# Ledger of designs, part 62: peptides against a protein of PDB entry 8YR4

Target 1, 309 residues: chain A of PDB entry 8YR4
Amino acid sequence: PRGSPALQLVVLICLGLMGLERALNVLVPIFYRNIVNLLTEKAPWNSLAWTVTSYVFLKFLQGGGTGSTGFVSNLRTFLWIRVQQFTSRRVELLIFSHLHELSLRWHLGRRTGEVLRIADRGTSSVTGLLSYLVFNVIPTLADIIIGIIYFSMFFNAWFGLIVFLCMSLYLTLTIVVTEWRTKFRRAMNTQENATRARAVDSLLNFETVKYYNAESYEVERYREAIIKYQGLEWKSSASLVLLNQTQNLVIGLGLLAGSLLCAYFVTEQKLQVGDYVLFGTYIIQLYMPLNWFGTYYRMIQTNFIDMEN

## One batch from the design tools (peptide; aimed at target 1 T295)

Design b2_p24_8 (made by RFdiffusion4)
Pose (drawn by RFdiffusion4):
Structure b2_p24_8 (pose): chain A 309 residues (1-309), chain P 24 residues (1-24)
Amino acid sequence: as target 1 above (309 residues)
Amino acid sequence: SEESEEFPEKEQEELEEEIKEAEE
């Protein structure tokens, strides 16, 4: 925010809260390991009670689910509401003030609905791109790297390889499948618009009664167009199911390899009982934000082209 | 499956709506 000083402070607080969320993401599974290790060694009730209370408090600060739930990141959403409002207003006013100064030939040439759709989509594109990228993409790529470092240094050497390979395969397969699915989605959307146009045309022209008893003909053409649309929709949605399945298979294989290696190491007195639940919880925690990357990829590309327009 | 795909979009739409309500 160029103008106001009150908003730069809010931006800095939001970035600090993002850092704190990353720290909590690292911290909570460690406390879960400590609780399980204290529980297995018959510890007194005092230290167990205090540690349990602390763990619960940390789970409350972190998202109880999917990270979009915690007290942190919600304070962030509140302050970002206040900040993003300023950018949205400024961009809309700049577009509106520029559209009123262009010469007449320009306005006589282009329609109004198209020009206004471009402007609205542009403002939404800039707001969405800022939000998606800064608050949902980079934090997750930071979480993956932090997890790789933690497992490779403080847990063992092989688990770094396990996490690295799993996440690399996940990202590569997601992008590869997503481009194909985008082609299918565009092919389906064009037919959907054509079907709607045919239905609107048949409704507007109540001449079907005049030039023939052609109600059946209009119904048949509409059915054919619906069938064509349904075929394209089935193709697109099946592609979506395949993407979900491949992502799930990759995470599952990573979890299986990590769990087996951790169990074997625990039986050989190299690792403690809590390290098993640490690995499991952390793998699930990494998986949860990764579930929405094909959508992020599609939205970032679309919003980039829209902002360019 | 489709809901999971639309989930981040719905969050962004809700955020834009809350911004519009704050402007009111």

Design b2_p24_8_s1 (made by RFdiffusion4, then SolubleMPNN; from b2_p24_8, 14 letters changed)
Fold by OpenDDE base, seed 4:
Structure b2_p24_8_s1 (fold): chain B 309 residues (1-309), chain A 24 residues (1-24)
Amino acid sequence: as target 1 above (309 residues)
Amino acid sequence: VEKQENKPLDEFDELRKRIRELEE
């Protein structure tokens, strides 16, 4: 933010914390691997206790992989509140100044207080969403790249290839299916608006409906509109289940292929038992943020369509 | 599982819907 060196420092600290989260995503599986290997080797208690303590500390910093529960993520979110407030206030003031430049005819035709409330909610939502994109989409892509590099360097190149193919297929299918789903969602929203309009029109014309004893006819028309809406809602919901299942299958196949390959290399004494556990743990860690990628993509797509219009 | 609690997206879509309803 221009004009506040303190907020610039907070942004830099938040970026540093994001980097730390990426490091933790690599370190936590490594330390867990090391624990399993030390247990397998029957290592001395002092080495085991130190590694376990270090793992628990790193896991506290990382959190449960949901991103929201880790100390580092919570600290980042806490520090970011001031940056978000500054950004929100700046956008709110820009909209407010723009509203003051609009013609008196525009203000007389509209409830200015409602427009301001919608604009304020709009700006806070957009700034929140942009922050969410920057802090979730970019880190998720970074974690995938780091994962591919890590497995390619410290495991056999085949593991890096499996992760690459799995994640590339996952992302591609997520995009394609999300774009396909957007049609069903638009149709559902259009029918929802039409159903609401019919209900409003029927209620506004209540006296006319009563005069003609047409209550049963209006109820039947409303029922037909609801049934049509529910048919579109079902398509939207079923398409979401299909997306989730497709994503689950891709990750399941990647996990299967990599786990079988790990098990094979462990039997050949090329990898340790801990490396099998590392692979499974790391893939699950990558999967957790990827579950939201369809949501992020839809949000990005929706914002880009509004910038082109 | 895309958690249906796309609250931010639903809020954003609701906001867009309300903006469009004000432009009409």
Scores: peptide ipSAE 0.023, ipTM 0.552, DockQ to the pose 0.111
OpenDDE base, seeds 1, 2, 3, 5: peptide ipSAE 0.027, 0.023, 0.024, 0.028; ipTM 0.595, 0.576, 0.600, 0.612; seeds 1, 2, 3, 5 fail the geometry check

Design b2_p24_8_s2 (made by RFdiffusion4, then SolubleMPNN; from b2_p24_8, 15 letters changed)
Fold by OpenDDE base, seed 3:
Structure b2_p24_8_s2 (fold): chain B 309 residues (1-309), chain A 24 residues (1-24)
Amino acid sequence: as target 1 above (309 residues)
Amino acid sequence: YESLENKPLDEFNELMKKIEELEK
C-alpha cells in the first residue's frame, strides 16, 4: 500500500506475526516434548510446572489444530482487515475506471449488470485469492520446509527424508486430484447456471406458461435439470471425499513410517520418549493446514473458473 | 468440509416462497 505509511506498518506487523507463527509451530512441539521427558524422568514439580505453563501460553498464542484460531493468527487477521479493504477498494476503482473507459462500447452493449456482477465476483475472487496465497499457502509451504530442516538437523536424515517424501507425495496428489476434480466442478457449475437460467426464464414467462397450461411440462424439465445437476454435484462431492481420503492415507503412511522409526530409535536409546511425541504432534500439525490447502486450492480454481465465465 | 450448500435449490425455494407471498 504505497499511499499510507500506517498501512505499510500494519503489513510489516502482519509479516512479523506470520514469522512468529512459524516459530510457534516449532516451539510448541518442542515444549510438549520437554513436558513428556520431564514426566518420564520424574523431574521436580517446579521445573515441570514452569514448562507446562510456558507450553500452555505458547499454545494459546499458536491456537488449536487449525492455526487459524490462535491469538497471533486472530490478531493478524484483525490487523489485515484494513489492508484488505484498501486493496479491495483499489481493485474496485481500477475495474470501475476500466469499465468507464470501455463504457462507450459497453453502454451500446446492454450487458451493464452482467459486467458489474463479473467485476464484483472478480474483485472478491482476486482479493480472496491473494489473501489466501499470502496467509495460507506460503506459510504452509514454509512450515513444511522448516519441518524438513528441523527433522534433518535434530533427529536424523531419515526423518527429514520421510517428511520430504510424505509432503511431496501429498502435494503432488493434491494437485493431480484437484485438477481432475476441476472437470467435475466446471460441469457442475455449467449445469447449475443452466438450471438457474431455466428456472428464471420459466418464472419470467409465467403468464405464457399459464396460458398454454405448460406448468407440468416446465416443472418436469426443471426436475430433469435438477437431477442432472445433483448427479454432477455427487461426482464433485465424491471426488472431494476421495481427495481427503487420499490425503489422509498419505499422511497416515508417513506418520506410520516415521513413528515406527522413532519408536525404534527410542528403544535403542538414541531418542527420548518425548521425541516420539514431538514427531507425531509435528506431523499432525503440518497436516491440519494442508487439509485447508485442498479447500482453498478449490477456491482458487472456482475463482479462476468464475473469472473465465 | 465445504458444505455443498444446495445454493441453487435454496435460492429457488426462497424465490418461490417470495412469489407465493406476493400472490397472497
Scores: peptide ipSAE 0.022, ipTM 0.524, DockQ to the pose 0.060
OpenDDE base, seeds 1, 2, 4, 5: peptide ipSAE 0.020, 0.012, 0.019, 0.019; ipTM 0.460, 0.476, 0.501, 0.504; seeds 1, 4 fail the geometry check

Design b2_p24_8_s3 (made by RFdiffusion4, then SolubleMPNN; from b2_p24_8, 14 letters changed)
Fold by OpenDDE base, seed 4:
Parts: structure tokens; C-alpha cells; sequence
Structure b2_p24_8_s3 (fold): chain B 309 residues (1-309), chain A 24 residues (1-24)
């Protein structure tokens, strides 16, 4: 934000908190590994108690794996409210200024309520897009890269390769299936609007419908429109289930391959029991944000289309 | 992906906007 040193400092603090979230995403599984190893080795209570206390504190900072419930994420979200409000207001003022520069003929052809709705959509789309890019997409990609590096350096190159292939396939399939689903969603929304428009038109013309005793015909026509809508809704919903199952299968296969490989290395005494637990915990932790990636991608696409209008 | 279905609030706001667009 230009012009407010205080808001610039808040942005820097939020970026620092994002870096801390990335560090916590590595540290929490490591500390959990260490607890399992200390329990396996029957380590002294003092060492175990300090490690458990440290783990619980780090887990409080990180939150329950969705990231959204962690202290650091909540603090970041809280601090970002003022930055978002500043950005929103700036976009609103730019849109408003641009609307005043438009020709009188453009204003006379549009209702003021429609113009305001376009302005509000435009502002929401820009601020939403920026928030999703900065706080969801970029951090998720960073966590994947950090995960690949971590597993490649501290386990074996094979673990890094499994994570890389799993995440690359997951992201690719998420994009491809989401783009495919967008066609069904657009068709559904178009049919919803058409079904609504028919209901409104029939109700506005109710006197004419009554005059011709055409109530049964209009009801049947509306029923046919609903059935057509429900057929498109089913395709949209079924395509979502297919996306979710495809994502679940990719992660399941990655978890299976990596868990079997980890178990094998534990049996060969190349890894500890805690390392098996770390791998499973870390993959599940990566999976939780990725479950939202298709939603974020869809929102980004929608917001981009709304900005081009 | 859990599609965030429009938060019940956004669905409600869309429904209210849909109702307002029917009352005009």
C-alpha cells in the first residue's frame, strides 16, 4: 500500500508470519517424529516432557492442519483486515472515478443499481484474487517445494521423487478436471437463470395466463425447466465428486508408495519408527490445503472473468 | 475440493438479492 508506512509495516509482518507458517509446517512433523523416537528409545522423562511441551506449543501456533485455526494464521488474517480494507477502498475509488469518466449515454442506458453491482463485483473480484494468490496459492506451492527439498535431503531422493510426482499429478489433474467442470457449472448457471426468468415472466403475465386458462401449461413448462436444471446440477455435482475422488486417489497412492518405502527402510534400520510417522503426518498436512486448491483455482478463474467485464 | 458452497450467508445474500430483484 503506497502512502501509509503503518500498512507497509503490517504487510511486512504478514509476510513474516507467512514465513513462520512455512517453518511450523516443517517443525511440527519433526517434533512429532522426535517424540515417537524418544518413546521408542525409552528416553528420560525430562527430555520427553520438554519435547512434548515444545510440540504442543508449535502445534498451537500452526493449528489443526487446515492452517485457518492456528494462532499465526489467525494473527495474519487479523492484521490483513486493514490492508484488505485499504485495497478494497482504493479499487472502489478507481472504479467510481472510471464510472464518472464514462459517457452520459452509457449512464442513461443502465440503472444505477446495476452499475453499483458491477462496481462491487469488480472490487470483490480484485481483492479476492489478490488474497487467494498471496495467502493460499503461493503458500501451498511453497509448502510443496519445501516438502520436496526436505524429503530429498533428510530421507532419500526416492521420497522427494514420490512427493514431487504425487503433487505434480495432483495439481495437474485438479486444474484439468476443474476446467472440465467449469463447462457443467456454466451450463447449470445459465439454465438456472433461464428457469428463473420463465417463472418471473409467467408470474408477471399471470392475467394473460388466467385469461387463457393456461395455468397447467405454464406449470408443466416450469417443471420441464426444473428437470432440465436438475440434470445439469447432477452433472455439476457428479463432476465435483469425481474431482474429489481423483484427488483422494492420487494422494492415497502417494501415501501408499511412500509409506511402504518408509516401512521398508525402517525394517532395514536406515530410518527410525518416528520417520514413518513423520512421512504420514507431513503428507496429510500437505493434503489438507490442497483440498481447497481446486476451489481457489475456480474462484481465481471466476474473479478473472469478472475483472475482464 | 470441498467447494465452498456459497457460505450460508452468501447464499442468503444471493437469495435476498434474488428476492430484491423480484420485488423491483
Amino acid sequence: as target 1 above (309 residues)
Amino acid sequence: TLENELSPQQEFDNLQQKIKELEE
Scores: peptide ipSAE 0.025, ipTM 0.523, DockQ to the pose 0.149
OpenDDE base, seeds 1, 2, 3, 5: peptide ipSAE 0.025, 0.024, 0.023, 0.022; ipTM 0.514, 0.545, 0.547, 0.514; seeds 3, 5 fail the geometry check

Design b2_p24_8_s4 (made by RFdiffusion4, then SolubleMPNN; from b2_p24_8, 14 letters changed)
Fold by OpenDDE base, seed 1:
Structure b2_p24_8_s4 (fold): chain B 309 residues (1-309), chain A 24 residues (1-24)
Amino acid sequence: as target 1 above (309 residues)
Amino acid sequence: VESLEEKPEEEFKKLQEQIRQLEK
């Protein structure tokens, strides 16, 4: 972003964090290999526990392998909000100013208003959303239950308890934080609609605006509306980063507890090295669809509220 | 991760492209 040294520094930090994500993608598999080697060699518990703890810490920084929910990715996304807002505001103001310089024929203004209304309507296939939710939420809950049963029967009751507590806490916090976040999203959407309506009304009244030489006044009013919108958008986006980081932390704690317990039972020759690999892989597989659970819950809640009104 | 928040930016880009096609 030209003109703000602070935002340029934020861009450089975000690029540095992207480099760190690439380093983590190499380090996490290396530490995982080292755990497998230490387990195979029957290394001392202290060395094994430190290596497992270090691996889980690196995995917390990396996230679930897609890079979308790790601490580093969340920090990058959080810092990038201000850069995105600066770029968006600049593009919106340039387009709005250019549209006021053009002789918008009445038929073009009507098409622009209709296109804006079509964009607002295009999201509302309630039936398609409900079907998508049923086909994603129910299987994810089933996989969690199957996982709890599997670990309780084939490993130890303690593993089933860890998975149960981890997933129950994850789901509960996801619901609570998503409900808390819904107010910020509604406020953002209301202000977005008001900002769009103002832009459409100004463009439909283009001849009147031009007659009074009020283009600069309408651009300034639009800028103020965008700044107000971006204040609400920041709260929405920051609350999403908080949700993702909370989810990552809960899974990280479950992975730490379960991985340490599994490593201990391998040292006691009650489990095999392959069982450690299986546990870690299975927890990561459960984590992948759970990242979207907040989205699913919000979509259900929105559809229910839109049916009651 | 809520993928549905990228929709406003994608809808805005589609709107910009539609406006740009109407100006041609």
Scores: peptide ipSAE 0.027, ipTM 0.516, DockQ to the pose 0.121
OpenDDE base, seeds 2, 3, 4, 5: peptide ipSAE 0.023, 0.026, 0.023, 0.023; ipTM 0.514, 0.521, 0.516, 0.533; seed 5 fails the geometry check

## One batch from the design tools (peptide; aimed at target 1 N291)

Design b2_p25_1 (made by RFdiffusion4)
Pose (drawn by RFdiffusion4):
Structure b2_p25_1 (pose): chain A 309 residues (1-309), chain P 25 residues (1-25)
Amino acid sequence: as target 1 above (309 residues)
Amino acid sequence: STSVSIALIYLFLALVTVSLYFYLE
């Protein structure tokens, strides 16, 4: 924010809260391991109670689920509401002030609905791009790297390879499948618009009664158009199911390999009992934000082209 | 469906943890 000083402080607080969320993401599974390790060695009730309370408090600060739930990141959403309002207002006012100074030929040439749709979509695009990228993409790519470092240095060497290969395969397959699915989605959207246009045309012209008893003909053409649309929709949704399945298979294979290796190492007195639940929890924690990357890829590309317009 | 799958994974992880604890004894 160029103008106001009160908002730059809020931006800095939001970035600090993002860092704190990354720290909590690392911390919480460590406390879960400590609790399990203390539990397996018959520890007194005092230290166990305090450690349990601390773990619960950390789980409360971190998202109880999917990271969009914790007290942190919600304070962030609140402050970002206050900040993103300023950018939205400024961009809308700049567009509106520019549209009122263009010459007459320009206004006589282009329609109003198209010009206004471009402006609205542009403002939404800038806001969404800032939100998606800064607060949902970079933090996840940072979480993956932090996890790789933690497992490769503080846990063992092989688990770094396991996490690296799993995440690399996940991202590659997600992007590859997503481009194909986008082609299918566009093909389906065009027909949906054509079907709506046919229905609107048949409703507006109540001449069907005049030039024939052509109610049946209008109903038949509508049915044919609906069938064509349904075929394209089935293709698109089946592609979506395939994408979900391949992502799930990749994570599952990574979990299986890591769990088997950790169990074997625990039986050989190399790792403690808590390291098994540490690995499992951390893998699930990494998986949860990764569930929404094909959507992010699609939205980033669409918003980039819209902002360019 | 995702939540159920994750719960089942947590349950299985707990069972394996308990089994490992008794085996080490």

Design b2_p25_1_s1 (made by RFdiffusion4, then SolubleMPNN; from b2_p25_1, 20 letters changed)
Fold by OpenDDE base, seed 4:
Structure b2_p25_1_s1 (fold): chain B 309 residues (1-309), chain A 25 residues (1-25)
Amino acid sequence: as target 1 above (309 residues)
Amino acid sequence: SLEEEIEKIKEEIQKQVEELVKKLK
């Protein structure tokens, strides 16, 4: 934010908190591993109690893995409100000033309410996209990279490879299947608009429909339009289920491969029981933000499609 | 579901737009 050193400081604090969240995502599984190992070794109560207390404190800061409920995430979200408001207001003022520079013919040809709706949608889309990129996409990519590095250094290169392959496959399939779904969503939206237009035209011509006793014909045309819409809606919804199931299968296969490999190395006494728990916990933590990625990528595509129309 | 939250956000945006359109009538 240019012109407000206070808001610049808030942005820097938010970036620092994002870095802290990344550190917590690594530390929480490590401390949980250490608890399991200390329990297995029957370690002294003082060491165990300190490690458990430290784990609970770190878990409070992290927020149970959902991120949104963690103290650090909540503090970041709270501090970001002022930055978002500043950005929104700046975009709104830029759009509003640009609208005032447009020709009178452009304004006379458009309903003021539609122009304002486009401006508000545009502002919300831009601010939402920027916030999403900064707070979800970049952090998720960072967590994946940190995860690959961590597992490659502290475990075996095979674990880093499994994480890399699973995350790469997950992201690739998410993009490809989402792009494939976009055509069904566009077709659905087009048919929805056509169905609504038919209903409006029939209602506007109500007197003519009554005069010709064509009510049954208009109802049947509307029914056919609804059936056609529902056929496209089903394709859109079924394609979403297919996306979610494909993502779930990739996650399941990654978890299976990594869990079996961990169990094997524990059996071979190359890893401890706590390392098995660490891997499972860390992988689940990586998958949670990825599920959000698929949803917001769809939101991004929707907002872009809605801006192109 | 996250889709229900997005749909709620759409409904809230639509409701705010409808309220704005009602204030402009």
Scores: peptide ipSAE 0.006, ipTM 0.338, DockQ to the pose 0.011
OpenDDE base, seeds 1, 2, 3, 5: peptide ipSAE 0.000, 0.000, 0.000, 0.013; ipTM 0.329, 0.279, 0.252, 0.357; seeds 1, 2, 5 fail the geometry check

Design b2_p25_1_s2 (made by RFdiffusion4, then SolubleMPNN; from b2_p25_1, 21 letters changed)
Fold by OpenDDE base, seed 1:
Structure b2_p25_1_s2 (fold): chain B 309 residues (1-309), chain A 25 residues (1-25)
Amino acid sequence: as target 1 above (309 residues)
Amino acid sequence: SLQEQIKKLLEEIEKEVKELIEKLK
């Protein structure tokens, strides 16, 4: 973005955060290994608890196995919204301006509605993601129930309670925050449709716009409509980052409580080192499908709201 | 030309999205 030093700084910060994500991808396994070694050596509880807490903090920064929902990734995504909006607005204005520079014969020979309909077909492929979600939600809920039963029977009732509370809180907050964000998405889609309608009307009236030399006026009206849209898009995207970060916090707290409790039982020789590895792996495995569920549920809500308007 | 380029780009995006869906299946 050559025209804004503030946006250039944001790009540099985002690149720095991408470098930090790479460092976390190396540090998290190292700290995990250190926990396993300290458990094997029967190290003092204070040293073990500090290392576990540090690991969970680093894992909170990294996020899940893909890193897509970590604090650093969420912060990068949040900061990148303004850069994306600047780039999108610039591309949209360049396309719109170029369409107004084309010959009348080019506009009459092409159904303006077909170009716009091809953009809409990309959204119809997302209906296939609905089926994938329904087929992943039920298995994920089953895996949560199986996990609660397994940890309650083979570890201790306290582990089953931690998983139950963590997953119940995760699901409840996911639903509540998703319902809360739906209003921002509906407002965004309504403004998107209004912005699109203005562009279509301007292109259909191309002869009149040329007759009055009003191309600059139509471009400015389109720019104002895009700015209004981008204000609503920012709220939608920021609410999404908030959802992801809330989910990351809930899983991080569950991982912290369960990992500390597991480490304590290993020090008391009630559990083995392998049980600590099992617990951490299982919680992360439950988190990954739930994170994808949040992503796909978002895509579904887009398509359903776009069909209602 | 520009509409054909946009159409090709959209067909490529549809193809990548389908390949991503097939990799997720």
Scores: peptide ipSAE 0.010, ipTM 0.284, DockQ to the pose 0.011
OpenDDE base, seeds 2, 3, 4, 5: peptide ipSAE 0.009, 0.007, 0.007, 0.006; ipTM 0.281, 0.363, 0.364, 0.342; seeds 2, 3 fail the geometry check

Design b2_p25_1_s3 (made by RFdiffusion4, then SolubleMPNN; from b2_p25_1, 20 letters changed)
Fold by OpenDDE base, seed 2:
Structure b2_p25_1_s3 (fold): chain B 309 residues (1-309), chain A 25 residues (1-25)
Amino acid sequence: as target 1 above (309 residues)
Amino acid sequence: SLEEKIKKILEEIEKKVKELIELLK
């Protein structure tokens, strides 16, 4: 935000809070590990109570991890409202200024309500895409990198390799399957628009349809259009289930391989019971934002498609 | 600086918005 030092300071505070969220994503599993180790060692109640209280406080700050409603995430979201409003207003004013620079012929060929709807979609798309990239994509990639480094340094190098292979395969399959799904979604949206256009045309020509007693014919044509739409909708929805199941399978295989390896090292007394729990907890924390990543990558692609139209 | 990276991202978004606006001409 050029020209507002107050908004620049708010952006810097939000970036500091994002750094704190990354630290919490590492600290929460570590404190949970420490609780399990203290319980296994039958440590004194005072040490256990302090560690549990500290864990609950850190968990309150973190919430469920990246994309959760933890205290730090809520505070960041609250502070970001003013930055988002400034960005939205700037985009709206740029679009509005541009609409006034367009030729009279362009304005006469379009309904004002359609132009405003395109402007609102454009503003929402750009602002939503920016917010998603800054608050979900970049932090999730950072958490994956931090996770690989952490497991490579504090565990055996094999754990870092398992996390790297699992997350790389997960991201690659998410992108490839999402690009494949985009074809079905485009076909569905095209058929939805065609079905809606037929319904609007039939209703606008209601007097003509009634004059020719063609109501049954128009209903049957609309039914055929709905059946064709539902066939495309089913392909889109089934492809989503396939994506989610593929993602679940990749995480399940990574969790299985890593959990078996952890259990083996605990049996060999090379790792503690808490380290097994840490691995499982950390993998689940990485999975939660990645599950949303597939949904939002689709939102990015949809916003790009809606921007190209 | 981190500010320069954010500024570059904002400039790239402003550029893409301008390109989109030019495609709507």
Scores: peptide ipSAE 0.018, ipTM 0.380, DockQ to the pose 0.010
OpenDDE base, seeds 1, 3, 4, 5: peptide ipSAE 0.007, 0.008, 0.008, 0.017; ipTM 0.418, 0.425, 0.421, 0.381

Design b2_p25_1_s4 (made by RFdiffusion4, then SolubleMPNN; from b2_p25_1, 20 letters changed)
Fold by OpenDDE base, seed 1:
Structure b2_p25_1_s4 (fold): chain B 309 residues (1-309), chain A 25 residues (1-25)
Amino acid sequence: as target 1 above (309 residues)
Amino acid sequence: SLEEEIEKIRKEIEEKVKELIEKLK
């Protein structure tokens, strides 16, 4: 069956968004250069403010340089969930149907052993990732504190306040939204385990299923279980996009407020053009480790919840 | 499939971590 015209349209939109991300990667540096030029030429505040606002808007669309947390990448990831779910469901149903046709008790034993080996490798990797997170979180928190002190002493108390409010809000929202997300993930994993258990039971009893010609019934039950799982998976994945977008918005607002204030002080000759570059670079440097923290914390929570079940 | 995607994400993260460690060196 040709995929639904709606899913084909979503794929085309996602490809268009990938093209837009590449355009943003070129436009953001150009607008940044234009700000530096306008600051050097002592351009009127109105022109400077519009260019800074446009830059921050483009940076909000692009994200923090990894491309994974920008508005465009979040929108792409959100739209792609339905395409991934369609593909996953199709592959799972094809594998399940093929396993019912093939009396492969021997492959079930290998797959169970391979699953256990992946789980064990997952556990060892979580320990390594947890250590890496601890060693990155502590330095990042130190860099935030150093940044607040530095900007408060060398720029103005207002810059220190902006960084403090931005980072405090970022951390608080990251924790709160991650705790909220954990509920959806636990529900997803519980339903995944139940779906897997049903598939294994059906395959272990393949002789009985074949004797009663119940293959179509077992495939339909498995399809219903997958649809229920995918409903929970969508909530989990959508909650992740919401987290990333919330983080991007907080950093974008901090960057906007601080960049406008810095540009104003450069226009008043209280700060140099180099100070504007320093502020923007420092905020981006603080954002990068925090974004990775959100990614690793997600991975740790996956593996930890998968070990609790 | 999800384990293969998790393992793929894990490999992609291990590669990004290696690239990050190489950039920090």
Scores: peptide ipSAE 0.006, ipTM 0.304, DockQ to the pose 0.017
OpenDDE base, seeds 2, 3, 4, 5: peptide ipSAE 0.005, 0.005, 0.000, 0.006; ipTM 0.265, 0.318, 0.270, 0.375; seed 5 fails the geometry check

Design b2_p25_2 (made by RFdiffusion4)
Pose (drawn by RFdiffusion4):
Parts: sequence; C-alpha cells; structure tokens
Structure b2_p25_2 (pose): chain A 309 residues (1-309), chain P 25 residues (1-25)
Amino acid sequence: as target 1 above (309 residues)
Amino acid sequence: SLTVLLVVLTVVLVVTFVSVVAASS
C-alpha cells in the first residue's frame, strides 16, 4: 500500500503471522512425539498434564484441520480483509477514471458489457492473484522444504529421500494431469453456453405456434443439445476423478514406504515409539494443503491472462 | 509389548489415513 502508513504495519503483521503458522506446523508434531514418548515410559501425572495442555494449546493455535481453521491465519484473514479492501478500491477507481476520458470513436466501437466484464474480472484477478500466491502457494512450498530439511537432518537420512520423491511426484503428476483436464473443461463450457442460447432463443420466439405445431421439434433439438453437453461434462468430471485418484495413490505410496521403514527401525532400537506417530502426522499435515494445487494452477493461469487484458 | 503397541498404532494410522482420503473425496 503506497499511501497509508497504518496498512503497511498490518501487512507486516500478516507476514509475521504466516511465519508463526510455519513454526507451529513444525512444532505441533514434535510435541505429539514428546507426549507419546512420555506416555510409554510411565511418567508421573504432573509433567504429562502440563505437556498435554501445551500440545492442546498448540493444536488450537494451528488449524485443527486443513490449516484454514486456527486462531492464527484467521487473525490474518481479518487483517487482510482490511488491507485488500484498499487495493480493490484503488484499482476499481483507476479503471473507472480511465474509461471516462477515452475518445468517442472508442466508445462507439466496443460494447459496454464486454468492456465492463474485462474491468471487473481484472480487479478480481489482481486481488485473487495476490491472495492465492502469497498466502497459499509459497507457504506450502516452504513447508515441503522445511519438512525435507527436518527429516533429513534430525530424523534420519532415508526419510528425506522418501519425502522428496513423494512430493516431487505429486507436483509433477498434478500439473501434467491438470493441463489435460483444462482442455476438457473448455470444451465442455462452450457447449454449455450453446445450450443456454438455444433455450433462450426457443423461449423468446413464441412463433413456434404460428409457423407450425413445432413444439415437439423445439423440444427435440433441446434434448439433442443437452445430450451433447452431458457427454462433454462426463468426460471432464471423469478426468477430475482420475486426477484425485493419482494424487491419492502417490501420497499413499509415500506413507506406506515411510511407515514400513519407521516400524522396522523402531523394532531395531534405533528410533523411539513416538517417531512413528511423528512421521504419520507430519505426512498427513503435508498432504492436506497439497489437495488444492490443480485448482491453484488453473486459477493462477486464468487470473494472469485476465490481468494482462 | 513393543510389537503390540506398533500394531495398534499401525491400525490407528491406517484408519486415520483412510478417513482423511474419504473426507477429501
């Protein structure tokens, strides 16, 4: 924010809260390991109670689910509401002030609905791009790297390889399948618009009664168009199911390899009992934000082209 | 005792993972 000083402070607080969420993401599974290790060695009730309370408090600060739930990141959403309002207002006002100074030929040439749709979509695009990228993409790519470092240095050497290969395969397959699916989605959207146009045309022209008893003909053409649309929709949704299945298979293979290796190492007195639940919890924690990357890829590309317009 | 604990924890992990996959579907 160029103008106001009160908002730069809020931006800095938001970035600090994002860092704190990354620290909590690292911290909570460690406390879960400590609780399980204390529990297996018959520890007194005092230290166990205090450690349990601390773990619960950390789980409360971190998202109880999917990271979009914690007290942190919600304070962030609140402050970001206050900040993103300023950018939205500024961009809309700049577009509106520029559209009123162009010459007449320009206005006589283009329609109004198309020009206004471009402007609205542009403002939405800038806002969404800032929010998606800064607060949902980079933090997850940072979480993956932090996890790789933690497992490769403080846990063992092989688990770094396991996490690295699993996440690399996950990202590659997600992008590869997403481009194909986008082609299918566009093909389906064009037909959906054509079907809506046919239905609107048949409704507007109540001449079907005059030039024939052509109600049946209008109904038949509508059915044919609906069938064509349904075929394209089935293709697109089946592609979506395939993407979900391949992502799930990749994570499952990574979990299986890591759990087997951790169990074997625990039986050989190399690792403690808590390391098993540490690995499991951390793998699930990494998986949860990764569930929405095909959508982020699609929205980022679309919003980039829209902002360019 | 260690083997029993690992079996129990394996079962809990598998159930939790399956539930997470089902909820994300």

